# Peptides against a protein of PDB entry 3OIQ, part 58

Target 1, 212 residues: chain A of PDB entry 3OIQ
Amino acid sequence: KNRIFVSSSKDFEGYPSKAIVPVQFVALLTSIHLTETKCLLGFSNFERRGDQSQEDQYLIKLKFKDRGSERLARITISLLCQYFDIELPDLDSDSGASPTVILRDIHLERLCFSSCKALYVSKHGNYTLFLEDIKPLDLVSVISTISTKSTNSSKHSSSELISECDLNNSLVDIFNNLIEMNRDEKNRFKFVKLIHYDIELKKFVQDQQKVL

## One batch from the design tools (peptide; aimed at target 1 V121)

Design b1_p28_7_s4 (made by RFdiffusion4, then SolubleMPNN; from b1_p28_7, 11 letters changed)
Fold by OpenDDE base, seed 3:
Structure b1_p28_7_s4 (fold): chain B 212 residues (1-212), chain A 28 residues (1-28)
Amino acid sequence: as target 1 above (212 residues)
Amino acid sequence: MKEELLKKLKETLKELYEKTKEDILSEA
């Protein structure tokens, strides 16, 4: 089955009630929920959904079934957090109790762009997204990618394959949504409150604000 | 450093997925 690029988590409302569909999306990491029984990653593109929270629009499950797979899930979370410079409690603690990690609102401190491959698995109208692969994206690389493609409008690659265009469009949409959130006085998100807010990000945001 | 992290992340998640894919597919 061909992998489908998903630009909105609303797309899943139109998906079959009983299916397995490989999907890919790009979003910001918003939450981590690791317990003894499950691991959930929240992602969002911050698409406006009326009065609903813009957080955790994509809830991605890491399944584990035994101690070995649980360990791999914990290592996965640790490595992801190391990449994004997210401080976690020591997950390797030999203390017989598996530590619980609950992080929320990650996007308020860090922009953790991630390209995710997942399995949409539905049964009886409910679905779960299971993580297959994650590629953390460097913010500098994201900014550079958006900035360079704004000039190269020419190659409509008509291929049904997940194009670099879909990725870039989603990245632009995320930034546009963040800019709107930043302009909203009621929204907690502010670019200037990001730990990694620098001159490059400032300039990029200012330039994008002129196009909106 | 980040490239090594990405490699380890990919490898770890691949192993996790391969161990759990049958159970994931059984949830359909």
Scores: peptide ipSAE 0.721, ipTM 0.966, DockQ to the pose 0.928
OpenDDE base, seeds 1, 2, 4, 5: peptide ipSAE 0.720, 0.720, 0.720, 0.719; ipTM 0.965, 0.966, 0.965, 0.965

Design b1_p28_8 (made by RFdiffusion4)
Pose (drawn by RFdiffusion4):
Structure b1_p28_8 (pose): chain A 183 residues (1-47, 54-90, 99-149, 165-212), chain P 28 residues (1-28)
Amino acid sequence: KNRIFVSSSKDFEGYPSKAIVPVQFVALLTSIHLTETKCLLGFSNFEQEDQYLIKLKFKDRGSERLARITISLLCQYFDIELPDPTVILRDIHLERLCFSSCKALYVSKHGNYTLFLEDIKPLDLVSVISTISTKCDLNNSLVDIFNNLIEMNRDEKNRFKFVKLIHYDIELKKFVQDQQKVL
Amino acid sequence: KEEILEQLHETVKELFEKSLPDILEEFF
């Protein structure tokens, strides 16, 4: 195939006014909007706000069920508590870091566009830390995301703080410290 | 987590195959 890797949402400015383009990006899961009619997953690389809004389209009940199971499994994988109806989660990153490798389909018409979900591969934080410490587009993105998360933690006004993560590991405390030295 | 990941992948693939016709219809 010819899936195009996107490093930023701004890349979508050069894309066709009407085309179907397979894309891929890496970001943190930041929000979920699940209704009976549609589902939107928000991701961000904090280059610091929501940036990617991925849509899971479904019309009938059969596909709705699949969408619900998909969200359920994704949340369970990240240890996100889910009440299972309109379901809304925001600023997930303030509580949990959820790196995800996502493949999507860029669909545009009349200059407007929507990113439809093709695949989502959650990335273990432990592997993310290891992948950064021992040591392409994926790694560049993981590094850039973690750097922005570091600057956000330094900024006193920003609500993002590592110590406030429900999963603040000793190893996470360690990687963040030894990561600032590089800065 | 390995089993959840396999199930997630399979479920996402099935959902995508079901949604793609609806996406193409809206596109054309």

Design b1_p28_8_s1 (made by RFdiffusion4, then SolubleMPNN; from b1_p28_8, 10 letters changed)
Fold by OpenDDE base, seed 4:
Structure b1_p28_8_s1 (fold): chain B 212 residues (1-212), chain A 28 residues (1-28)
Amino acid sequence: as target 1 above (212 residues)
Amino acid sequence: KEELLKKLQETLKKLFELSKPLILEEFE
């Protein structure tokens, strides 16, 4: 079955009430909720949805059933956070207590762009997204991709490729939404408050603001 | 970073493969 690229989490409102659909999307990591019984990752592209929270538009589950699979989930979260330079409490602590990690509003400190492959599973009109694969995207690479509009024809095989167009459009949309949030005095998001705010990001934001 | 990414994806793949039967069971 072909993987479907999802540009908006609203697309799922039109999905079948009973289906299994492989999907792919690009979004910012916004939350991590790891407990003894579940692991949830929140992602968002910050589309305006009226009065609804812009956080966790994509709620992605890592399912585990035993201590072994729970450990794999913890390792996954640890590695993901290590990639994004997110500080976590020591998840490897031999203390018999499963560490609880609750992080919210990650995007206020770090822009953690992620390309996610997930399995949409619906039953009786409710759905769950299960994480199949994740590719963290470096901010520098994201900025370069948007700026160059360059068809890097990476000869990746046609069937698994998110069209470069779909990826780029999603990245642009996310930045545009962030720019709008940054302009809103009521919004807590500010580019200058990002830990990794540098001259390159500053220039990019300034250039994008001129077009919007 | 490439090694880190590889470890991340391999770990997640292993977790997903272990969870897949359970996901399918919840769907039937």
Scores: peptide ipSAE 0.725, ipTM 0.967, DockQ to the pose 0.940
OpenDDE base, seeds 1, 2, 3, 5: peptide ipSAE 0.725, 0.725, 0.725, 0.723; ipTM 0.967, 0.967, 0.967, 0.966

Design b1_p28_8_s2 (made by RFdiffusion4, then SolubleMPNN; from b1_p28_8 with E2K I4L H9Q E10K V12L D22L F28E)
Fold by OpenDDE base, seed 3:
Structure b1_p28_8_s2 (fold): chain B 212 residues (1-212), chain A 28 residues (1-28)
Amino acid sequence: as target 1 above (212 residues)
Amino acid sequence: KKELLEQLQKTLKELFEKSLPLILEEFE
């Protein structure tokens, strides 16, 4: 089955009430919720959805059933956080209690761009997204991709690859949404409050603001 | 970073493969 690129979590409203569909999207990591029984990752492209919170537009589940699979989930979260330089409480605490990790509003401190492959599974009109694969994207790489692809339309139409166009469009949309949030005095998101805010990001944001 | 990514993807793949039968069972 061909993987479908999803540009908005609203797309799922039109999906079948009973289906299994491989999907792919690009979004920012916004939350991590790891408990003894479940792991949920929140992602968002910060698309405006009225008065609803813009966080966790994509709620992605890591399912585990036993200690072995739970350990794999913990390792996955640890590695993901390590990649993004997110500080986690020591998940290896010898205390027989399964470590609980609750992180929210990650995007307020770090822009954790992620290309996600997930399995959309719906039953009785409700759906769950299960994480198949994740590719963290470095901010420098994201900025470079947005800046350079305005010119190189390499038409490699391989049906299985996220069109470079879809990826770029999604990344641009995310940045545009962040710029709008940054301009909104009521919004807590500010680029200058990011831990990794540097001259390159500043310049990029300034340049993008001129186009908006 | 490359090694970290490989470890991440490998671990997640293993987790997903182990979970997939359960996901499919809940779907049926």
Scores: peptide ipSAE 0.717, ipTM 0.967, DockQ to the pose 0.945
OpenDDE base, seeds 1, 2, 4, 5: peptide ipSAE 0.716, 0.717, 0.717, 0.716; ipTM 0.967, 0.966, 0.967, 0.966

Design b1_p28_8_s3 (made by RFdiffusion4, then SolubleMPNN; from b1_p28_8, 11 letters changed)
Fold by OpenDDE base, seed 4:
Structure b1_p28_8_s3 (fold): chain B 212 residues (1-212), chain A 28 residues (1-28)
Amino acid sequence: as target 1 above (212 residues)
Amino acid sequence: KEELLKQLQKTLEELFKLSLPLIEEEFE
């Protein structure tokens, strides 16, 4: 089955009430909820949805049933946090207690761009997104990709091609939404409060703000 | 960073392989 690129989590409202659909999207990591029984990753593109929270528009589940699979989930979280320089409590603590990690509003401190592959699984009209794969994206690479608009038709093989266009459009949309949030005095998001706010990001944001 | 990404991918592949039967059971 062909993987569907999802530009908005609203697209799932039109999905079948009983289906398994492989999907892919790009979003910012917003939350991590790891407990003894479940792991949830929240992602958002910060589309305005009326009065609904802009956080966790994509709630992705890592399903595990035993200590072995739970360990893999913990390793996954550790590796993601290591990539994004997110400080976690020691997940490897030999204390027989499964570590609980609850992080929210990650985007207020770090822009954690992620390309996610998931399975949309619906039954009786409700759905769950299960994680298949996550590729963290480097912010410098994201900025360069948006800035160069270059149709580098890298001949990546036809079948896995999320159109470079779909990826770029989603990245642009996310930044535009963040710029709007940054301009809103009521919104807690501010670029200058990001831990990794540097001259490159500052310049990029300033240039994008002139177009919006 | 490349090694980290490889480790992440490997971990996710293994986790997904183990989770897929459970996902299928939730769907039946």
Scores: peptide ipSAE 0.708, ipTM 0.965, DockQ to the pose 0.900
OpenDDE base, seeds 1, 2, 3, 5: peptide ipSAE 0.707, 0.708, 0.708, 0.707; ipTM 0.965, 0.965, 0.965, 0.965

Design b1_p28_8_s4 (made by RFdiffusion4, then SolubleMPNN; from b1_p28_8, 10 letters changed)
Fold by OpenDDE base, seed 2:
Structure b1_p28_8_s4 (fold): chain B 212 residues (1-212), chain A 28 residues (1-28)
Amino acid sequence: as target 1 above (212 residues)
Amino acid sequence: KSELLKKLQETLEELFKKSLPLILEEFE
């Protein structure tokens, strides 16, 4: 089955009430919720949905059933956080208690762009997104990709072809949404409050603001 | 970073392989 690129979490409203659909999207990591029984990753593209919270538009579940798979989930979280320079409490603590990690509003401190592959699984009209894969994206690479408008259609094989266009469009949309949030005095998001706010990001944001 | 990404991918692949049967069971 071909993987569907999802540009909006609203797309799922049109999905079948009973289906398994492989999907892919690009979004910012907004939350991590790891407990003994479940792991949830929240993502958002910050699409405006009226007055509704823009947080956790994509709630992705890591399902585990045993201690071994739980460990894999913990390792996953650790590796993601390591990549994004997110400080976690020592998950490796030999304390027999399964570490609980609750992080929220990650986007307020770090822009953690992520390309996610997931399974949309619906039954009785409700759905769950299960994580298949996550590729963290480097911010510099994201900025460069948007700036260069690189239409380089790498002819790679047809089946996994999320069009580079869809990816780029989603990245642009995210930044545009962030710019709007940054302009909103009521919104907590501010680029200048990002830990990794640098001259490059500043320049990029300034340039993008001129187009909006 | 490349090694980190590789390890992440491998971990996720293993996790997904283990989870997929459970996901299918819930669907059924």
Scores: peptide ipSAE 0.717, ipTM 0.966, DockQ to the pose 0.928
OpenDDE base, seeds 1, 3, 4, 5: peptide ipSAE 0.716, 0.717, 0.717, 0.715; ipTM 0.966, 0.966, 0.966, 0.966

## One batch from the design tools (peptide; aimed at target 1 V121)

Design b1_p29_1 (made by RFdiffusion4)
Pose (drawn by RFdiffusion4):
Structure b1_p29_1 (pose): chain A 183 residues (1-47, 54-90, 99-149, 165-212), chain P 29 residues (1-29)
Amino acid sequence: KNRIFVSSSKDFEGYPSKAIVPVQFVALLTSIHLTETKCLLGFSNFEQEDQYLIKLKFKDRGSERLARITISLLCQYFDIELPDPTVILRDIHLERLCFSSCKALYVSKHGNYTLFLEDIKPLDLVSVISTISTKCDLNNSLVDIFNNLIEMNRDEKNRFKFVKLIHYDIELKKFVQDQQKVL
Amino acid sequence: EDEELEEEILESQKESMEKIIENLEELLE
């Protein structure tokens, strides 16, 4: 195929006014909006706000069930508590870091566009830390995301703090420290 | 043409969700 890697939501400025373009990006899961009619997953690389809004489209009940199972499994994988109806989660990153490699379809018309979900591969934080420490587009993105997360933690006014993560590991405390030295 | 595109997107979404479920189930094992 010819899937185009996007490093930023701003890349979508050069894309066609009407086209179907397979894309791929890496980001943190930041929000979930699940209704009976639609589902939107928000992701961000904190270059610091929501940036990617991925849509799971479904019309009938059969597809709705699949969308619900998909959200259930994604949340379970990241240890996110789910009440299973309109379901809303925000600023997930303030509590949990959820790196994700996502493949999507860019669909545009009249200059407007929507990113539809094709695949989502959650990335283990332990692997993310290891992948950065031992050591392309994926890695560049993982590094840039973690750097921005580091600057956000330094900023006193920003609500993001590693110590406030429900999963604040000793290893995470270690990687963050030894990561600032590079700065 | 718009209706056909909408149907194709729905079919693709259904197939994609099935594949995502399989992958996530394997990861949880």

Design b1_p29_1_s1 (made by RFdiffusion4, then SolubleMPNN; from b1_p29_1, 15 letters changed)
Fold by OpenDDE base, seed 3:
Structure b1_p29_1_s1 (fold): chain B 212 residues (1-212), chain A 29 residues (1-29)
Amino acid sequence: as target 1 above (212 residues)
Amino acid sequence: EEEELEKKLLERQRKALEELIKKLQELLS
């Protein structure tokens, strides 16, 4: 089955009440909820949805069945956080109790761009997104991609059917939403409060603000 | 049918995480 690119989490409202659909989206990592039984990864593109929270528009689930599946999930989360320079408590702590980790509002400190593959599974009108892949995206590469409109026609014939256009459009939409949030005095998000705020990001934001 | 689906989903997740761990380790090396 071909993987469907999703530009909005509202698309799932139109999906069948009983289905299994491979999906893909790009979003910012916003939360991590690690418990004894599961991990939930929250992602958002910060699309405005009336009075609804813009947090965790995409909830990706890692299910634990046994110690082996839990270990793989914990290692995965640790490595992902190392890539994004997110501080986690020691997940391998010798204390026989698996540590619970709750991180929220990650986007207030770090822009963690991620290309996610998930399996949409619905039953009785409820759905779950199960993790299939996360490709962390480097912020410099994201900025470069948006700025140059460069069709990286890297003829990497990797049959990954993401239209480069779909990815780029979604990245632009995310930045536009962040710019709107940054302009809103009531919104907690500010680019200047990001730990990795540098001259390149500053210039990019200033240039994008002139177009919006 | 539900038990068989759950087993398939867990096996798919296992393979996905094993591949993802390798990719992340390569990015961090």
Scores: peptide ipSAE 0.687, ipTM 0.951, DockQ to the pose 0.817
OpenDDE base, seeds 1, 2, 4, 5: peptide ipSAE 0.686, 0.688, 0.687, 0.686; ipTM 0.951, 0.951, 0.951, 0.950; seeds 2, 4 fail the geometry check

Design b1_p29_1_s2 (made by RFdiffusion4, then SolubleMPNN; from b1_p29_1, 12 letters changed)
Fold by OpenDDE base, seed 4:
Structure b1_p29_1_s2 (fold): chain B 212 residues (1-212), chain A 29 residues (1-29)
Amino acid sequence: as target 1 above (212 residues)
Amino acid sequence: EEKELEEKLLKLQRESLEKIIEELKKLLS
């Protein structure tokens, strides 16, 4: 089955009530909910959805069946957080209770761009996204990708079923949505509050704001 | 059928996470 690129989590509303569909999307990591039984990874492209929260538009579920599966999930989360420079509370607490970690609104401090492959699995109108792959994207590369507009096909894009166009369009859309959020006085998101806000990001945002 | 599907999905998740971990380790090295 061909993997479907998803530009909006609203696309899932049109999906069959009983299906397995391989999907791919690009979004910002917004939340991590690690419990004893599962991990939920929240992602968003911050598409405006009326009165719905713009966070956690894509929910990826890592199920824990056994200690092995839990360990793999915890390692994965730790490595993702390490990549994005997200501080996790010590997961190794000697208290035999599996530490619960709840991170929310990650995007307020860090832009954690992620390319996700998942299985959409629906039953009785509800769905779950099962993680197949996650590639964290560095912000510099994201900015460069958007700025250079599709002229340099990096040789690495050839193996991914995503058209370079779909990826770029989604990245642009995310930034445009963030710019709109930044302009909204009621929105907590501000580029200047990002821990990694630098001259490059500032310039990029300023240049993008002129086009919008 | 549901149990079989769940088992398949859990197997896939394991394999996926193993690969993801490998790639993340490479990115962090």
Scores: peptide ipSAE 0.705, ipTM 0.956, DockQ to the pose 0.870
OpenDDE base, seeds 1, 2, 3, 5: peptide ipSAE 0.703, 0.705, 0.705, 0.705; ipTM 0.955, 0.956, 0.955, 0.955; seed 2 fails the geometry check

Design b1_p29_1_s3 (made by RFdiffusion4, then SolubleMPNN; from b1_p29_1, 14 letters changed)
Fold by OpenDDE base, seed 2:
Structure b1_p29_1_s3 (fold): chain B 212 residues (1-212), chain A 29 residues (1-29)
Amino acid sequence: as target 1 above (212 residues)
Amino acid sequence: EEEKEEKELLERMKKALEKIIKKLQELLS
């Protein structure tokens, strides 16, 4: 089955009440919830949804049942956080208790762009998204990709085919939404509060603001 | 049948995580 690109988490409202559908999307990492029994990653494209929180529009579950699979989830989280320069409490604490990690509002400090593949699994009208793949995206690369409009037709294998158009459109949409949030005095998100706010990001945001 | 589906899903997720870890390690090297 072909993987469906999802531009909005609202798309899932139209999905079958009983289905298994491979999906992919691009979004910002907003939260991490790791416990002994589950791991959830929150993602958002910050699409406006009235007065509802714009965080965690995509809740992605890392499903594990045993210590071995739990370890894989923990390693995955550790490596993602290492990539994004997110400080985690020591996951290796000798205390025998699996450390709980709860991070929220990650997007207020860091723009953690992520290309996600997930398995949509619905039953009885409820759904869960299970993580199948995650590729963290470098912010400089994201900015460059949006700025150059370059469709580098790299023949990626059929299993990795994110439409470059879909990816770029989603990245642009995310930035546009962030710009709107930044302009809203009531919104907590501000580009200048990002830890990695540099001259390149500043210039890019200023240039994008002129188009909106 | 549900237990079988859950087991298959767990195995799929395990393999996914293993692949993700490998890719992330490659990105961080």
Scores: peptide ipSAE 0.687, ipTM 0.951, DockQ to the pose 0.920
OpenDDE base, seeds 1, 3, 4, 5: peptide ipSAE 0.684, 0.686, 0.686, 0.686; ipTM 0.951, 0.951, 0.951, 0.951

Design b1_p29_1_s4 (made by RFdiffusion4, then SolubleMPNN; from b1_p29_1, 12 letters changed)
Fold by OpenDDE base, seed 4:
Parts: structure tokens; sequence; C-alpha cells
Structure b1_p29_1_s4 (fold): chain B 212 residues (1-212), chain A 29 residues (1-29)
């Protein structure tokens, strides 16, 4: 089955009540909820959804079935956090209790762009997104990708089922949404509060703001 | 049937995570 690119988590409202569909999307990591039984990764493109929270629009599940699967999930989370320079509490605490980790509003401190592959599994109208892959994207590459508008087909695009166009459009949409959030005085998101806010990001945001 | 499906999905995820870990390690090296 071909993987479906999802531009909005609202697309799932139109999905069958009983289906298994491989999907892919691009979003920012917004939350990590690690428990003894599962990990939930929250992602968002910050699409405006009326009164709904803009965070955790995509909830990606890592389910633990055994110690082996738990270990793999924990390693995965640790490596993702290492890549994004997210501080995690020590997951190896000798206390026989599997440490619970709750990180929220990650996007307020770091823009953790991620290309996610998941398996949409629905039953009785409810669905779960099971993690299949996460490609973390560095911000410099994201900015460069948006700025160069698809002229340089990076050789790496050939293996991803996502059209370069779909990826770029989603990245642009995310930035546009972040710009709108940044302009909103009621929104906690501000680019200048990002830990990695630099001259390059500042310039990029300023240039994008002129187009919006 | 549902239990068997869940089992298959979890096995699929397990294998996916193994591959993902290797990719992430490569990105961090």
Amino acid sequence: as target 1 above (212 residues)
Amino acid sequence: EEEELEKKLLERQKEALKKLIEKLKELLS
C-alpha cells in the first residue's frame, strides 16, 4: 500500500472507521509522554482548528509489549532528544520504577521539525497512529529548503514517498502558522524565546513576515 | 483476530524502531 502524505490531522476525520493506512506527515515535536506502558509523541503543524489546542495534533504511539519493546522506545526517545538537544531526565534511574517523563510545549523552546511515518489504525471510529519512522530535520536545512524553493532536488528525496513539493509546502505552512502565533500577543510562542534563535532564523522570519 | 492483528502491528513497530535507532545513531555520529 502506498504511504499517504497527510497535510492536516483533520484528514483523519475522513478516514475509514476500520482501516490500516500507512501515513506520513511533517510537523514539530510538541510533547513527549513516556510512561511504563507507552510513549506518546505529540506533533503539530499548528494549523488553526478553532478553539482546539494547536499542540499535539498528531499523537504518535510507541506501545510497550515487553521489556525489549520498552527499551527500544526509550532508546529512540533518548536519541531523538539528543538530536534536538532536549534535556531528558535520567531514564536509567536505578529505581525499579520506569521513570515517567512528561515534556510539553517543546516548540516554545525548540523547533523540532520532524518527518514522521506512522501507521493509522482505526477501530470503531477511534484511531491510533503507531510510529514507524521519524526523520528529524535540522532547522538550517529546513530554512534552506524553504528559501531555495525546490530548485535543488537533493538526491535524498528519491527514497521518500513524499514529493519534495508536499514536504516544502508543509514546512512553509508550519512557518506561516508560527509567524501568526508570534504575532498574536496571547500566544506564548515567540521566536525570540527559542533557545536556538540566531541571526539566520531572525532574518528568515523577517523575510517570511514580509510575504504574509 | 484482533489480538493477532495487534501482535502483528506491535512486531512491525518493533522492527521499525530497530531501524530508526540505527538511523538516529548514524545522524548523531
Scores: peptide ipSAE 0.684, ipTM 0.950, DockQ to the pose 0.877
OpenDDE base, seeds 1, 2, 3, 5: peptide ipSAE 0.684, 0.683, 0.683, 0.683; ipTM 0.950, 0.949, 0.950, 0.949

Design b1_p29_2 (made by RFdiffusion4)
Pose (drawn by RFdiffusion4):
Structure b1_p29_2 (pose): chain A 183 residues (1-47, 54-90, 99-149, 165-212), chain P 29 residues (1-29)
Amino acid sequence: KNRIFVSSSKDFEGYPSKAIVPVQFVALLTSIHLTETKCLLGFSNFEQEDQYLIKLKFKDRGSERLARITISLLCQYFDIELPDPTVILRDIHLERLCFSSCKALYVSKHGNYTLFLEDIKPLDLVSVISTISTKCDLNNSLVDIFNNLIEMNRDEKNRFKFVKLIHYDIELKKFVQDQQKVL
Amino acid sequence: KEEILEKLEETTEELYEKSLPDILEEFEE
């Protein structure tokens, strides 16, 4: 194929006014909006706000069920508690870090566009830390994301704090420290 | 988690295959 890797949402400025373009990006899961009619997943690389809004389209019940199972499995994989109806989660990153490699389909018309979900591969935080420590586009994005997360933690006014993560590991405390030295 | 991941992949693929016709119809209109 010819899937185009995007490093930032701003890349979508050079894309056609009407086209279907397979894309791929890496980011943190930040929000979920699940209704009976549609589902939107928000991601961000904190270059610090929501940036990617991925849509799971479904019309009938059969496809709705699949969308619900998909959200259920994604949340379970990240240890996110889910009440299973309109379901809303925000600023997930303040409580849990959820790196994801996502493949999407850019669909535009009249200059407007929507990113539809093709695939989502959650990335284990342990693997993310290891992948950064031992050591392309994926890795560049993982590094940039973690750097921004580091600067957000330094900023006193920013609500993001590693120590406030429900999964604040000793190894996470270690990687963050040894990561600031590089700065 | 490996089993959840396999199920997530399969479920995501099935959902995508079901949504793609609707997406193409809206695009062609």

Design b1_p29_2_s1 (made by RFdiffusion4, then SolubleMPNN; from b1_p29_2, 8 letters changed)
Fold by OpenDDE base, seed 4:
Structure b1_p29_2_s1 (fold): chain B 212 residues (1-212), chain A 29 residues (1-29)
Amino acid sequence: as target 1 above (212 residues)
Amino acid sequence: KEELLKELQETLKKLYEKSLPLILEEFEE
């Protein structure tokens, strides 16, 4: 089955009540919920959904059932957080208690752009997304990708199923949504509160704000 | 960063490969 690019988490409302569908999306990491029994990653495009929270639009599950797979999940979370410079409590603590990690509103401090491959699995109208792969995207690379009209059809190898257009459109949509949130005085999101807020991001946001 | 990304993807792949049979089993039940 071909992998489907998902531009909105609303797309899943139209998906079959009983299906297995490989999907791919790009979003910001918003939450991490690691417990003894489950790991959930929240992602969002911050698409306006009426009065619903814009957080955790994509809830992605890492499934584990044994100590070995639980360890792999913990290592995965640790490595992901290291990549994004997210401070975690020491997950390697020899204290036999499985570390619980609950992080929310990650996007308020760091823009953690992620290209995710997931398996959509639905049964009886309910669905779960299972994480297959994640590619963290550097903010500098995201900014450059959006800023450069990719007129260069560089022959990216035919194997990356995402059209460059789909990725770019989703990245632009995310930034546009963040700009709207930044303009809203009631919204907690502010670019200037990001730990990594620099001159490059400032300039990019200012330039994008002129187009919106 | 490239090494870190590789390790992340390899670790997640191992986890997914272990989880996939269980996901499919629960789907078929």
Scores: peptide ipSAE 0.719, ipTM 0.966, DockQ to the pose 0.944
OpenDDE base, seeds 1, 2, 3, 5: peptide ipSAE 0.719, 0.718, 0.718, 0.718; ipTM 0.966, 0.966, 0.966, 0.966; seeds 2, 3 fail the geometry check

